# Peptides against a protein of PDB entry 2MBZ: the designs that were tried, part 29

Target 1, 143 residues: chain A of PDB entry 2MBZ
Amino acid sequence: GINLTPEEKFEVFGDFDPDQYEEEVRERWGNTDAYRQSKEKTASYTKEDWQRIQDEADELTRRFVALMDAGEPADSEGAMDAAEDHRQGIARNHYDCGYEMHTCLGEMYVSDERFTRNIDAAKPGLAAYMRDAILANAVRHTP

## One batch from the design tools (peptide; aimed at target 1 I119)

Design b2_p22_1_s3 (made by RFdiffusion4, then SolubleMPNN; from b2_p22_1, 8 letters changed)
Fold by OpenDDE base, seed 4:
Structure b2_p22_1_s3 (fold): chain B 143 residues (1-143), chain A 22 residues (1-22)
Amino acid sequence: as target 1 above (143 residues)
Amino acid sequence: SEERRRRRAAGALAFASMYLAP
């Protein structure tokens, strides 16, 4: 879990409560390498680390929203680059994230209503846009 | 507010990574 006090969690995540998903994640993916990698990495994370992760996600969100507002296609270079940065961020912060895994995450954004609602809170259609950008990025990096 | 909604989205994205594994 996240080694932060309730107050610190509130300061970093605000309205989003990551703890509400901890049990489900553990039950469904607790025996996977990705989960173990993430658990090991995050075990040493400080409040500042979590804040950084939140900031990175916020920046990414802003970036995609800006692309959408500009009318850039999800398969544009800008959108694909944003998707790539997202993938790399996952790799740095949690676990090795290949393009296949990334596409699966993207699909989850649109197939799991919980994530769709949360993501689209920033902008309607954002989840789908990200999914498409992630897929496009994966395609351009697939031999 | 827009900021709160964006934070909500960012949080979801940040932790969505834990929902999949190879």
Scores: peptide ipSAE 0.491, ipTM 0.897, DockQ to the pose 0.578
OpenDDE base, seeds 1, 2, 3, 5: peptide ipSAE 0.398, 0.447, 0.434, 0.475; ipTM 0.874, 0.891, 0.882, 0.893

Design b2_p22_1_s4 (made by RFdiffusion4, then SolubleMPNN; from b2_p22_1, 6 letters changed)
Fold by OpenDDE base, seed 4:
Structure b2_p22_1_s4 (fold): chain B 143 residues (1-143), chain A 22 residues (1-22)
Amino acid sequence: as target 1 above (143 residues)
Amino acid sequence: SEERARRRAAGALAFASAYLAP
């Protein structure tokens, strides 16, 4: 799990409890390379590392919300670029994340009601918008 | 609040990466 004290976890994650998903993730994906990569990388993460990850996710959320507010389509260059940055962030922080994997994650955002509710807390329809942007970005990079 | 909602969303995004698909 995340090697932080309860106080640190609260400071970094606040209302979101990543530990809620640890068992499910382990049971479903514990034998995958991606899972092993993530566990290996995150094992050395400090509070500052986790805070950085949260900050990156917050920035990404802000970008997508701003795009939606501006009426930019999910397949706009701005939205696709944000999706690409998201993919690269996953690759940097967790595991090798190709475009196919990214599209699967995007699909989870809309198929897993837990994540849909959490993501859409920032803005209704955000999960679907991100899924569409992720898919569009994957398409443009998969000639 | 708006900030709390965004933090929850950000957390979901950050740790959704732990989820994989076949």
Scores: peptide ipSAE 0.418, ipTM 0.874, DockQ to the pose 0.553
OpenDDE base, seeds 1, 2, 3, 5: peptide ipSAE 0.193, 0.173, 0.169, 0.182; ipTM 0.806, 0.779, 0.779, 0.791; seed 3 fails the geometry check

Design b2_p22_2_s1 (made by RFdiffusion4, then SolubleMPNN; its pose is not in this set)
Fold by OpenDDE base, seed 4:
Structure b2_p22_2_s1 (fold): chain B 143 residues (1-143), chain A 22 residues (1-22)
Amino acid sequence: as target 1 above (143 residues)
Amino acid sequence: MREEEERRRRRSAGALAFLGRL
């Protein structure tokens, strides 16, 4: 699991407990390369590392919300760039995330109600918008 | 074919919890 004290976990994640999903993640994806890479990378993460990851996620959320509020389509350059940054963030922090993998994640954001609820907490429809932007970004990078 | 689709769905092996907040 995450190598933080309970106090540190609360400071970084608040009411969201990432460890509550550990068993499900292991059951569903424990034999995948992505799982292995994530465990290897995150094993050494400090509180500051986790905080940075949360900050990056928050920034990305704000960008997508701003795009939606501006009426920018999910296949706009701005939305696709935000999706690209999202993909790269996953690649840096967790596991190799190609465009196909990213589209699978995007689809999960709208098909798993838990993800949808968590994401849409920032703005209703955000998960769907992100999925569409992720797909558009993948398409433009697939010659 | 079904096995490949299941593999495709299983590729999100990253921190499920973190991705759900992004």
Scores: peptide ipSAE 0.151, ipTM 0.708, DockQ to the pose 0.043
OpenDDE base, seeds 1, 2, 3, 5: peptide ipSAE 0.156, 0.125, 0.117, 0.155; ipTM 0.721, 0.720, 0.727, 0.712; seeds 1, 5 fail the geometry check

Design b2_p22_2_s4 (made by RFdiffusion4, then SolubleMPNN; its pose is not in this set)
Fold by OpenDDE base, seed 3:
Structure b2_p22_2_s4 (fold): chain B 143 residues (1-143), chain A 22 residues (1-22)
Amino acid sequence: as target 1 above (143 residues)
Amino acid sequence: SEEEERRRLRRSAGALAFLSLL
């Protein structure tokens, strides 16, 4: 799990507690390579590492919201580039994330209501927009 | 407010982080 003190966790995540999902994550994905890679990689993360990850996620969220507000299609170059950065961020921070894995994640964003609700907290329809951008990005990188 | 927006972003970013932890 996340090896931060309660105070550090609050500073980084605020009112969000990622540990509340630990059991479900283990139940759903505990036997996957991605899970093992993530546990091994994040075991050494400091508060600064987690803060960097949050900052990257915040930037990505703002970027997608701005694209939506501008009326850019989810298959626009801007949206696909944001999706690519999302994929690469997962790969750097957690586990190997190819385009197929990324499309599976995108589909989960819209098929699991809990994830949809959490993502759409930034803007209604964001999860669907991200899913579509992820799919478009995967297609353009697999011609 | 700016504080409300920060809370919104943290919740959204937290969800993304959770997904990445899968």
Scores: peptide ipSAE 0.120, ipTM 0.698, DockQ to the pose 0.694
OpenDDE base, seeds 1, 2, 4, 5: peptide ipSAE 0.190, 0.173, 0.187, 0.209; ipTM 0.771, 0.753, 0.771, 0.787; seeds 1, 2, 4, 5 fail the geometry check

Design b2_p22_3_s2 (made by RFdiffusion4, then SolubleMPNN; its pose is not in this set)
Fold by OpenDDE base, seed 4:
Structure b2_p22_3_s2 (fold): chain B 143 residues (1-143), chain A 22 residues (1-22)
Amino acid sequence: as target 1 above (143 residues)
Amino acid sequence: DEEERRRLRRSAGALAFLSYSL
């Protein structure tokens, strides 16, 4: 799991502990390339690395919320660009994330109520908006 | 405010979990 002290984990993640899902993740995806890549990459992460990842996620969340508040469609250039940055962030920090994988992740945001609830804590409907933006971004990059 | 920060952290955590998981 995340190699931080309980205090460091709290400082970075607050009340949300990603390690609470470690067993489920291992059971569901432990034999995938993405899981192995993520474990290998994150094994060397410091508190500063995890904080940077959280800061990036917070920035993207605020960006999507701002787009929604402005009434921008999920298939707008702004929303699709935010989705692209999200995909690239996953690729840098965790595992190779192509457009098909990204659309699968987007679908998870709306099909798993745990993700929906956590994401929509920032704004109701955010998970669905992100899913739609992710799909639109994938479509525009598919020949 | 702190409540907004908590909401954002939970959202970020959910994204991190999914990215870390799959």
Scores: peptide ipSAE 0.117, ipTM 0.702, DockQ to the pose 0.717
OpenDDE base, seeds 1, 2, 3, 5: peptide ipSAE 0.149, 0.096, 0.103, 0.146; ipTM 0.751, 0.706, 0.696, 0.744; seeds 1, 2, 3, 5 fail the geometry check

Design b2_p22_3_s4 (made by RFdiffusion4, then SolubleMPNN; its pose is not in this set)
Fold by OpenDDE base, seed 4:
Structure b2_p22_3_s4 (fold): chain B 143 residues (1-143), chain A 22 residues (1-22)
Amino acid sequence: as target 1 above (143 residues)
Amino acid sequence: AEAERRALRRSAAALAFAAYAL
């Protein structure tokens, strides 16, 4: 799990406890390369590292919301660039995230109601918008 | 890829990873 004190976890994640999903993640993903890479990378993360990750996620959310508010299509250059930054952030912080993996994650955002509710808390329809942007970004980067 | 997508849809097991990535 996350090697932070309870106080540090609260300061970074607030009411959301990512460790509550550790067992489910281990059961479904425990023998994948992504899981192994994530465990290896995050094992040494400090509070500041986790805070940076959260800040990056918040910034990305703001970018997508701004794009939606501006009426930019999910397959616009701006939306696809935000999706690319999202993919790169996953790759940097957690595990190798190719375009196929990213599209799989995007599909999960709209197919798992827990993710949908969490994402759409920022703006209704954000999960679907992100999924579409992720897919569009993957398509434009596929030879 | 399709197998992975199906696996992701079967549970929020990737929720932790997705939550970290979101």
Scores: peptide ipSAE 0.079, ipTM 0.725, DockQ to the pose 0.070
OpenDDE base, seeds 1, 2, 3, 5: peptide ipSAE 0.092, 0.081, 0.076, 0.078; ipTM 0.725, 0.684, 0.682, 0.721; seeds 1, 2, 5 fail the geometry check

Design b2_p22_4_s1 (made by RFdiffusion4, then SolubleMPNN; its pose is not in this set)
Fold by OpenDDE base, seed 5:
Structure b2_p22_4_s1 (fold): chain B 143 residues (1-143), chain A 22 residues (1-22)
Amino acid sequence: as target 1 above (143 residues)
Amino acid sequence: MEEERRRRRAAGALAFASWGLA
């Protein structure tokens, strides 16, 4: 879980409580390397660290939305670069995220209604756009 | 508040990106 006071959690996440998914995540992925890495990395995170991560996520969301609004294809350099930054952000903050893992995450964004709904809250179709950009980025980096 | 909505969206994106591991 996130080691923040209730007040700090509210300041960073607002009405969204990431700990709502703690039990499910532990049950589904508790024995994976990704889970272990994430727990180890985030154990020392401060409020400022979580805020930076939130800011990065928000920035990426805005970036993808802007690309969509501009009509840029999901396999454009701009979209693929955004996907790459997304992948690197996961790797930096949570767990090693190769292109295969990233592609799996992208597919989850469109196959799990909970993720789709939350992502598309920023813009309808964003989850699908991100998935396609993630896939394109993986392809261009796979000889 | 728009700020609150943005925070919820960002938090959601974070959770999904991290496979809910945050």
Scores: peptide ipSAE 0.089, ipTM 0.739, DockQ to the pose 0.420
OpenDDE base, seeds 1, 2, 3, 4: peptide ipSAE 0.081, 0.088, 0.079, 0.078; ipTM 0.723, 0.732, 0.731, 0.724

Design b2_p22_4_s2 (made by RFdiffusion4, then SolubleMPNN; its pose is not in this set)
Fold by OpenDDE base, seed 3:
Order: sequence, then C-alpha cells, then structure tokens
Structure b2_p22_4_s2 (fold): chain B 143 residues (1-143), chain A 22 residues (1-22)
Amino acid sequence: as target 1 above (143 residues)
Amino acid sequence: REEERRLRRSAGALAYAARGLA
C-alpha cells in the first residue's frame, strides 16, 4: 500500500482512500510484474512524491476535459498527445507501460464500471474518450 | 479538483489489472 502516515495520506488523498482497492489488486494481480514494479517504486515515495503524482493526474484530466469541450476528436493530435503523456506517467510512476499495456488499461476504463464511474465523475464520457485516445495513440506508434 | 484527484487515485490503485487483462 501507500507508505504514508494516516495524516499524510489524508493531506494528499483526502476522504478518498486509494488503498481500498489494494486487497482486490493483490488478490487478482499480485503475481504480475506490474504489481511488483509498483510496489518497488512506490515504497520510497514521500508525501511530496504522491502529491506530484496527483498534480500530474489533475493536469491530464483537465487537458482531456478541455479537448472534449472544444469538440476535438479522440484521435486528434491533442488527444493522442494527452494519451501519450498518460502512458508515460504510468511508466514513470508505477510500472513499465507499453502501448499494449496502455490499450488494456483503456479498455478497462470502459469495461469496469468502477473505473467508468470514477473517471466520468470529472466529465461524462471521459472514460470512453480516454480509451479512444489511448487506442489512437497506440496505433500511431505502431510500425 | 477533487473529482480530478478521485479519478486518478482510483485509476492508479487499480492500474495493476492491465497485466491480468492482457
């Protein structure tokens, strides 16, 4: 889980505790490379590290929402660039995230109602938009 | 802002699922 004191966790994550999913993640994917990599990386994260991660995620969310509000298609350069930054952020902060892995994540965003609900809280349809942008970005980077 | 943080916190917590889905 997140190696922060209860006070630090509250300061960064507020009333929402991401560790509520840790049990399920461990049960289903605890033997994967991604899980091991994430545990290894995040074990050394400070409060400031987690805050940076959240700030990056917030910025990305705002970018996608702005693209949607502007009517930009999910396969536009702007949307694909945002998807690429999303992929790179996962790779930097959690685990190796190639385009195939990213595509799987995108599909999860629309196939798992929990993800869809959480993502669309920012804007209805955001999960689907992100999925489509992720797919388009993966395609343009495929030789 | 809170909605944005909620989005990314949950996504990050469950992000390990990708390897299982692939």
Scores: peptide ipSAE 0.071, ipTM 0.710, DockQ to the pose 0.249
OpenDDE base, seeds 1, 2, 4, 5: peptide ipSAE 0.085, 0.066, 0.066, 0.068; ipTM 0.727, 0.691, 0.713, 0.685; seeds 1, 4 fail the geometry check

Design b2_p22_4_s4 (made by RFdiffusion4, then SolubleMPNN; its pose is not in this set)
Fold by OpenDDE base, seed 2:
Structure b2_p22_4_s4 (fold): chain B 143 residues (1-143), chain A 22 residues (1-22)
Amino acid sequence: as target 1 above (143 residues)
Amino acid sequence: EEERRRRRRAAGALAFASYGLS
């Protein structure tokens, strides 16, 4: 799990408690390489590491929102680049994330109402926009 | 401030999605 004190967790994640999903994640993904990689990699993460990850996520959210506000389609170069950065961020911080895995995550954003609600809190339709951008990015990088 | 909180919740969801909920 996340080796932070309750106070540190609150500082980094606010009211969102990732630990509440630990059992579900283990149940659904516990036998995957992604889960193993993530557990091994994040085991040594400090508060500063988690904060950096959150900052990166915040930046990405701002980018997608800005793209939506600008009317850029989800298959625009800008949106696909943001999706690529999202994929690479997952790869750096959690586990090897190929394009197929990324598209699966994108689909989860719109199919799991919990994720949809949390993501769309930043902007209505953001989850769907991200999913579409992720898919478009995967397509352009697939021979 | 509310926007920041919403972004934080969204970021948290995105970060957690990186673990793979489904």
Scores: peptide ipSAE 0.116, ipTM 0.740, DockQ to the pose 0.607
OpenDDE base, seeds 1, 3, 4, 5: peptide ipSAE 0.114, 0.105, 0.117, 0.106; ipTM 0.741, 0.735, 0.733, 0.735; seeds 3, 4 fail the geometry check

Design b2_p22_5_s2 (made by RFdiffusion4, then SolubleMPNN; its pose is not in this set)
Fold by OpenDDE base, seed 1:
Parts: sequence; C-alpha cells; structure tokens
Structure b2_p22_5_s2 (fold): chain B 143 residues (1-143), chain A 22 residues (1-22)
Amino acid sequence: as target 1 above (143 residues)
Amino acid sequence: AEEERRRRRSAGALAFLGRAFV
C-alpha cells in the first residue's frame, strides 16, 4: 500500500484514499506484470513523490478540460499530446504502458462507472474525450 | 482477443487520473 501516515494521505489525497482499492486490485490483478511493477515502483515513494504524481494528474486533467472548452477535437495535436503525456506518466510512475495498453485503459475509463464518475467529476464527458484522444494518439504512433 | 483486452484493461486499474482509481 501507500506508505504514508493518515495525515500525509489526507494532505495529498484528501477524502480519497487509494488504499481502499488494495484488496480488490490484488484479487483481480495481483498476478499481472502491471501490478508487480506498480508495487515495486511505489514501494519507495515518499509523500513528495505522491504529491508530484497527484499534481501531474491534476495538471493533465486541467489540460484536457481546457481543450474541450476550446472545442478542440479529441484527435487534435493538442489532445493527442496530452494523451501521450498521460501514457508516459503511467509508464514512469506505475507500470509499462504501451499504446495498446493505453487504449485498453481508455476503454475502461468509459466502461467502468467508477472511473467514469471520478474522471467526469472535472467535466462531464471528459472520460470519453480522453478515451478518444488516447485512441487517436495510439493510431498516430502505430505504423 | 477480447479476453486479452479485458485483462489489460483490468490491469490498468492500478493507474489513476485526478483521483480516478479502481
């Protein structure tokens, strides 16, 4: 799990506690490479590391929202670049994330109500926009 | 295959965006 004190967790995540999903994640995906990589990488993360990851996620959210508000298509250069940054962020912080894996994540964001609800809290339809941008980014990087 | 895609999508639950966890 996340090795932060309750106070540190509150400072970084507020009312959201990612450790509430630890048992479900282990039961469903505990034997996957992604799970093993994530556990290995995050085991040494400090409060500052988690705060950085949260800040990066927040910035990316704002970036996608701004693109939507500007009327930029999900397959625009700006949206695809944001999707690429998202993919790279997952790869750096959690687990190897190729373009196919990333498209699978995008599909999950619109298919799993928990993801959809959490993402769309920033803006209705954001999950779908992100999924479309992820797919477009994968297509442009696939020969 | 659809099963492989489902597996990969499921593995992605370890990632998050703006407090979006599963």
Scores: peptide ipSAE 0.142, ipTM 0.759, DockQ to the pose 0.061
OpenDDE base, seeds 2, 3, 4, 5: peptide ipSAE 0.133, 0.147, 0.166, 0.139; ipTM 0.737, 0.758, 0.754, 0.762; seeds 3, 4 fail the geometry check

Design b2_p22_5_s3 (made by RFdiffusion4, then SolubleMPNN; its pose is not in this set)
Fold by OpenDDE base, seed 2:
Structure b2_p22_5_s3 (fold): chain B 143 residues (1-143), chain A 22 residues (1-22)
Amino acid sequence: as target 1 above (143 residues)
Amino acid sequence: MEEERRRRRSAGALAFLGRAFF
């Protein structure tokens, strides 16, 4: 689990408790390389590391919302660049994330209603926009 | 304003941490 005190967890994540999903994650993906890599990387994370991760996620969310508000299509350079930064963020912080993996994650954002609802809390349709940008970015980087 | 920030933070945390485990 996340090695933070209850107070630190609240400061970083607010009312969101990531540990509530640990059992489901272990049951569904506990035998994958991504799970192993993530557990190994995050085992050493400090409060400052988790805060940086949250800041990066918030910045990316704002960036996608701004693109949507500007009317930029999900296959625009701006949206695809945001998707690329998203992919690279996953790779730095959690596990190796190629374009195929990234596309699978994008599909999960729209197929799992829990992800859709929670992502769209920032802006309705954000999950679908991210999925489309992720797919477009994968296409432009694939032969 | 603060509620929207909370929603974005929570959404970002869930989406990002979800990606970490999926």
Scores: peptide ipSAE 0.080, ipTM 0.709, DockQ to the pose 0.440
OpenDDE base, seeds 1, 3, 4, 5: peptide ipSAE 0.092, 0.078, 0.097, 0.096; ipTM 0.739, 0.708, 0.735, 0.733; seeds 1, 3, 4, 5 fail the geometry check

Design b2_p22_5_s4 (made by RFdiffusion4, then SolubleMPNN; its pose is not in this set)
Fold by OpenDDE base, seed 5:
Structure b2_p22_5_s4 (fold): chain B 143 residues (1-143), chain A 22 residues (1-22)
Amino acid sequence: as target 1 above (143 residues)
Amino acid sequence: MEEERRRRRAAGALAFLGRAFV
């Protein structure tokens, strides 16, 4: 699990308990390189590291919401740049995230209702917008 | 197609840690 005290976990994640998904994550992805890389990287993360990751995710969410509110299409340079920053954030914090992997994640955001609900809490349709921006960003970087 | 579905299912391990881990 995450190496934080119950108090620190509450301060960083609020009512969300990431440890409740540990078994499902292990069962579904425990044999993947992504799982191994994430376990290795996050094993030494401090409260400040986890808080930074949350802050980065919140900032990215705000960027996508602002793009949607401005009427920018998901294949705009602004939306694709936000998708690229998202991909790089995953790569930095968790596991190697190429464009194919990122596209797979984007598709999961709209196909798994748990992800869709959590993402769309910020704005209805945000998960679909992110998926489309992720796909567009992958396409522009595919030779 | 089946390998892509397996890769799509495998990509989500850490993203399950909530909206902030997406």
Scores: peptide ipSAE 0.142, ipTM 0.742, DockQ to the pose 0.054
OpenDDE base, seeds 1, 2, 3, 4: peptide ipSAE 0.135, 0.137, 0.125, 0.138; ipTM 0.740, 0.756, 0.748, 0.753; seeds 1, 2, 3, 4 fail the geometry check

Design b2_p22_6 (made by RFdiffusion4)
Pose (drawn by RFdiffusion4):
Structure b2_p22_6 (pose): chain A 143 residues (1-143), chain P 22 residues (1-22)
Amino acid sequence: as target 1 above (143 residues)
Amino acid sequence: SPPDFSFYAFFDLAGAGRRAAA
C-alpha cells in the first residue's frame, strides 16, 4: 500500500504510523467492498501521492475549523460544501467513496477514539462537525 | 446495508491530524 520509510511517513503523515495498524485496520471491520477497490488503487501510491493528500487534508482543517470559530452550523452551505469537498477528495484518492459510503466513515469514526484523537489533533469535535456536514450534503443530493 | 468505505481514508485523515498538531 503505502510502502514508505519511517522517515518518509514522517515527512508525509507526520508523527502518524498507519503501517503499524495496516493489518490491524481490517480487524475493526475488514468487511467492506470499497477497501477492495482502494487497495487496487493504493497498490502503487507513493510518498508524493500520500503527501499530496496530507497538504490537502491540512487545508481542510483550517476552513472547517474556522467555520466552527465563526459559530456557524455544520449543515451550513460552507460547511456542507466543505463536506462535499471532503467526499471528492477521499473518493478520487482511493476509488470513489460514494455519498452513502462517505457517511459510513463519518460515524464509524466517532466510535474508535483512536481515530478521533488522531483526527481531532487539530480540534475536538471536528469529527462530529464533518459527519453532519457530510450527512446533510448527502441529503440534498439523495433523491 | 453493511458499511462500505476505504480504510486508507483513515490514514489520509489521521496523518493530516498529526501534521496539524505539529

Design b2_p22_6_s1 (made by RFdiffusion4, then SolubleMPNN; from b2_p22_6, 8 letters changed)
Fold by OpenDDE base, seed 2:
Structure b2_p22_6_s1 (fold): chain B 143 residues (1-143), chain A 22 residues (1-22)
Amino acid sequence: as target 1 above (143 residues)
Amino acid sequence: PPPNFSYYSLFDLEGAGARAAR
């Protein structure tokens, strides 16, 4: 799991405890390459590393919310660029994330109520907006 | 301020990996 003290975990993740899903994730995906990559990469992460990752996620959230508030469609260049940055962030911090994987993640954000509730806490409809942007970004990068 | 959350925690693997593999 995440090698942080309870206090550090609270500082970084607040009420969201990623380790609460560790057993479920291991049971469902423990034999996948993505799981192995993520476990290997994150094993050495410090509190500062996790904080950076959370800061990146928060910044991306604000970016998507701003796009929505501005009325930019999910298939706009701005929204697709944000989706691309999201994909690249996953690739850097966790596991290889191609466009196919990314579209699957986007679909999960709207089909798994746990993700939808978490994401839409920032803004109602954000998960759907992200999913649509992710899909649009994947399409434009597919020859 | 809004709560911190991640878009790509280990939990993100749930469902996504299986769909990508199909």
Scores: peptide ipSAE 0.133, ipTM 0.757, DockQ to the pose 0.057
OpenDDE base, seeds 1, 3, 4, 5: peptide ipSAE 0.100, 0.108, 0.106, 0.104; ipTM 0.748, 0.749, 0.739, 0.745; seed 5 fails the geometry check

Design b2_p22_6_s2 (made by RFdiffusion4, then SolubleMPNN; from b2_p22_6, 8 letters changed)
Fold by OpenDDE base, seed 4:
Structure b2_p22_6_s2 (fold): chain B 143 residues (1-143), chain A 22 residues (1-22)
Amino acid sequence: as target 1 above (143 residues)
Amino acid sequence: PPPDFPYYSLFDLEGAGARAAR
């Protein structure tokens, strides 16, 4: 799984073990290009790399929450820009993420309770807001 | 995963399945 020592994993992820989902992911999606790309990229990631990824996720969460608190529509330029940064982050860190893939991920955020519960822990309705922003961003970038 | 765990973690790869199903 993640190429870190148990101590490093604890320092980055705390009591959460991300490898607990590896078996399920491998069984379901192990034959996809995204899986292969992610495994190849992350195989060389250091503790600092994973920490950066965590920090980026936190920053994005705060950004979306701030947009919601400000009453910005999910199809506002600010929300769509946040969605675009999210897409680019996935592409940079894990696998090629086009707009179609991104919209699929957005739908997963609201259809899979495991994701919804995790995302909405920051703010109720955040998953739905992100999904809507992701869709709006995809639409504006589709000719 | 914890609230601060990346949304596009290894578990996020299920999104690839959603794409493949379309």
Scores: peptide ipSAE 0.073, ipTM 0.737, DockQ to the pose 0.064
OpenDDE base, seeds 1, 2, 3, 5: peptide ipSAE 0.072, 0.061, 0.060, 0.061; ipTM 0.736, 0.728, 0.722, 0.726; seed 2 fails the geometry check

Design b2_p22_6_s3 (made by RFdiffusion4, then SolubleMPNN; from b2_p22_6, 9 letters changed)
Fold by OpenDDE base, seed 1:
Structure b2_p22_6_s3 (fold): chain B 143 residues (1-143), chain A 22 residues (1-22)
Amino acid sequence: as target 1 above (143 residues)
Amino acid sequence: PPPNFPYYSLFDLEGAGARAAR
């Protein structure tokens, strides 16, 4: 799991522990390259690394919310750029994330209620907006 | 939970697995 003390985990994630999904993920996808890559990369992460990842995710969330509030369509350059940054963030921090995989993640955000509920906590409809932006970004990069 | 989770977490691997299953 995440190599942090309980206190450090609380400081970074509050009352939410991302490791609560570790067993399920391992059971379902433990034999995939993505899983192995993520376990290898994150094994050396410090508290500061996890905090940075959290901050990056929060910033991205704010960007998407701002785009929605401004009425920018999900296939706008701004929304697609945010989706691209999301993809690159996953690739940098966790596992290789091509456009096909990214679209699968986007679909999961709207089809798995656990993701939808957590994402939409920032703004109702955010998960769907992200999914649409992810798809649009993938299309423009793989015509 | 924070609104930015579970994406950017290990739980994203569910999506990766869905791709692998295609």
Scores: peptide ipSAE 0.082, ipTM 0.747, DockQ to the pose 0.068
OpenDDE base, seeds 2, 3, 4, 5: peptide ipSAE 0.079, 0.065, 0.057, 0.070; ipTM 0.746, 0.734, 0.710, 0.735; seed 5 fails the geometry check

Design b2_p22_6_s4 (made by RFdiffusion4, then SolubleMPNN; from b2_p22_6, 7 letters changed)
Fold by OpenDDE base, seed 3:
Structure b2_p22_6_s4 (fold): chain B 143 residues (1-143), chain A 22 residues (1-22)
Amino acid sequence: as target 1 above (143 residues)
Amino acid sequence: PPPDFSYYSLFDLEGAGARAAR
């Protein structure tokens, strides 16, 4: 799992425990390249690394919420740029995330109620908005 | 302000795994 003490995990993630899904993820996808890449990359992560990742996620959430509040379409340049940053963040921190994989993640955000509920805690409809932005971003980068 | 959570959780591997299984 995450190579942090319980105290460090709490300091970074608070009441949200990403390790709560570790067993399920390992059981379902433990033999995939993405899983291997993630384990290899995160094995050396410090508390500061995880804090940066959390800060990036929080910033992205704020950006999407602001876009929604402003009435910007999910296929606007601003929304697509936020989706691109989301993709790049996954690729940088966890595993190779091309546009095809990103669209699969976007679909998961709206089809898996656990993701939908978690994401929409920030703002109702955020998961759907992200999915649409992710799809639009993938389309514009697929000549 | 929005609640604190991560978009980069290990659970994202479910999506990655689903793609890999296709």
Scores: peptide ipSAE 0.083, ipTM 0.728, DockQ to the pose 0.057
OpenDDE base, seeds 1, 2, 4, 5: peptide ipSAE 0.064, 0.064, 0.078, 0.069; ipTM 0.723, 0.723, 0.729, 0.732; seed 1 fails the geometry check

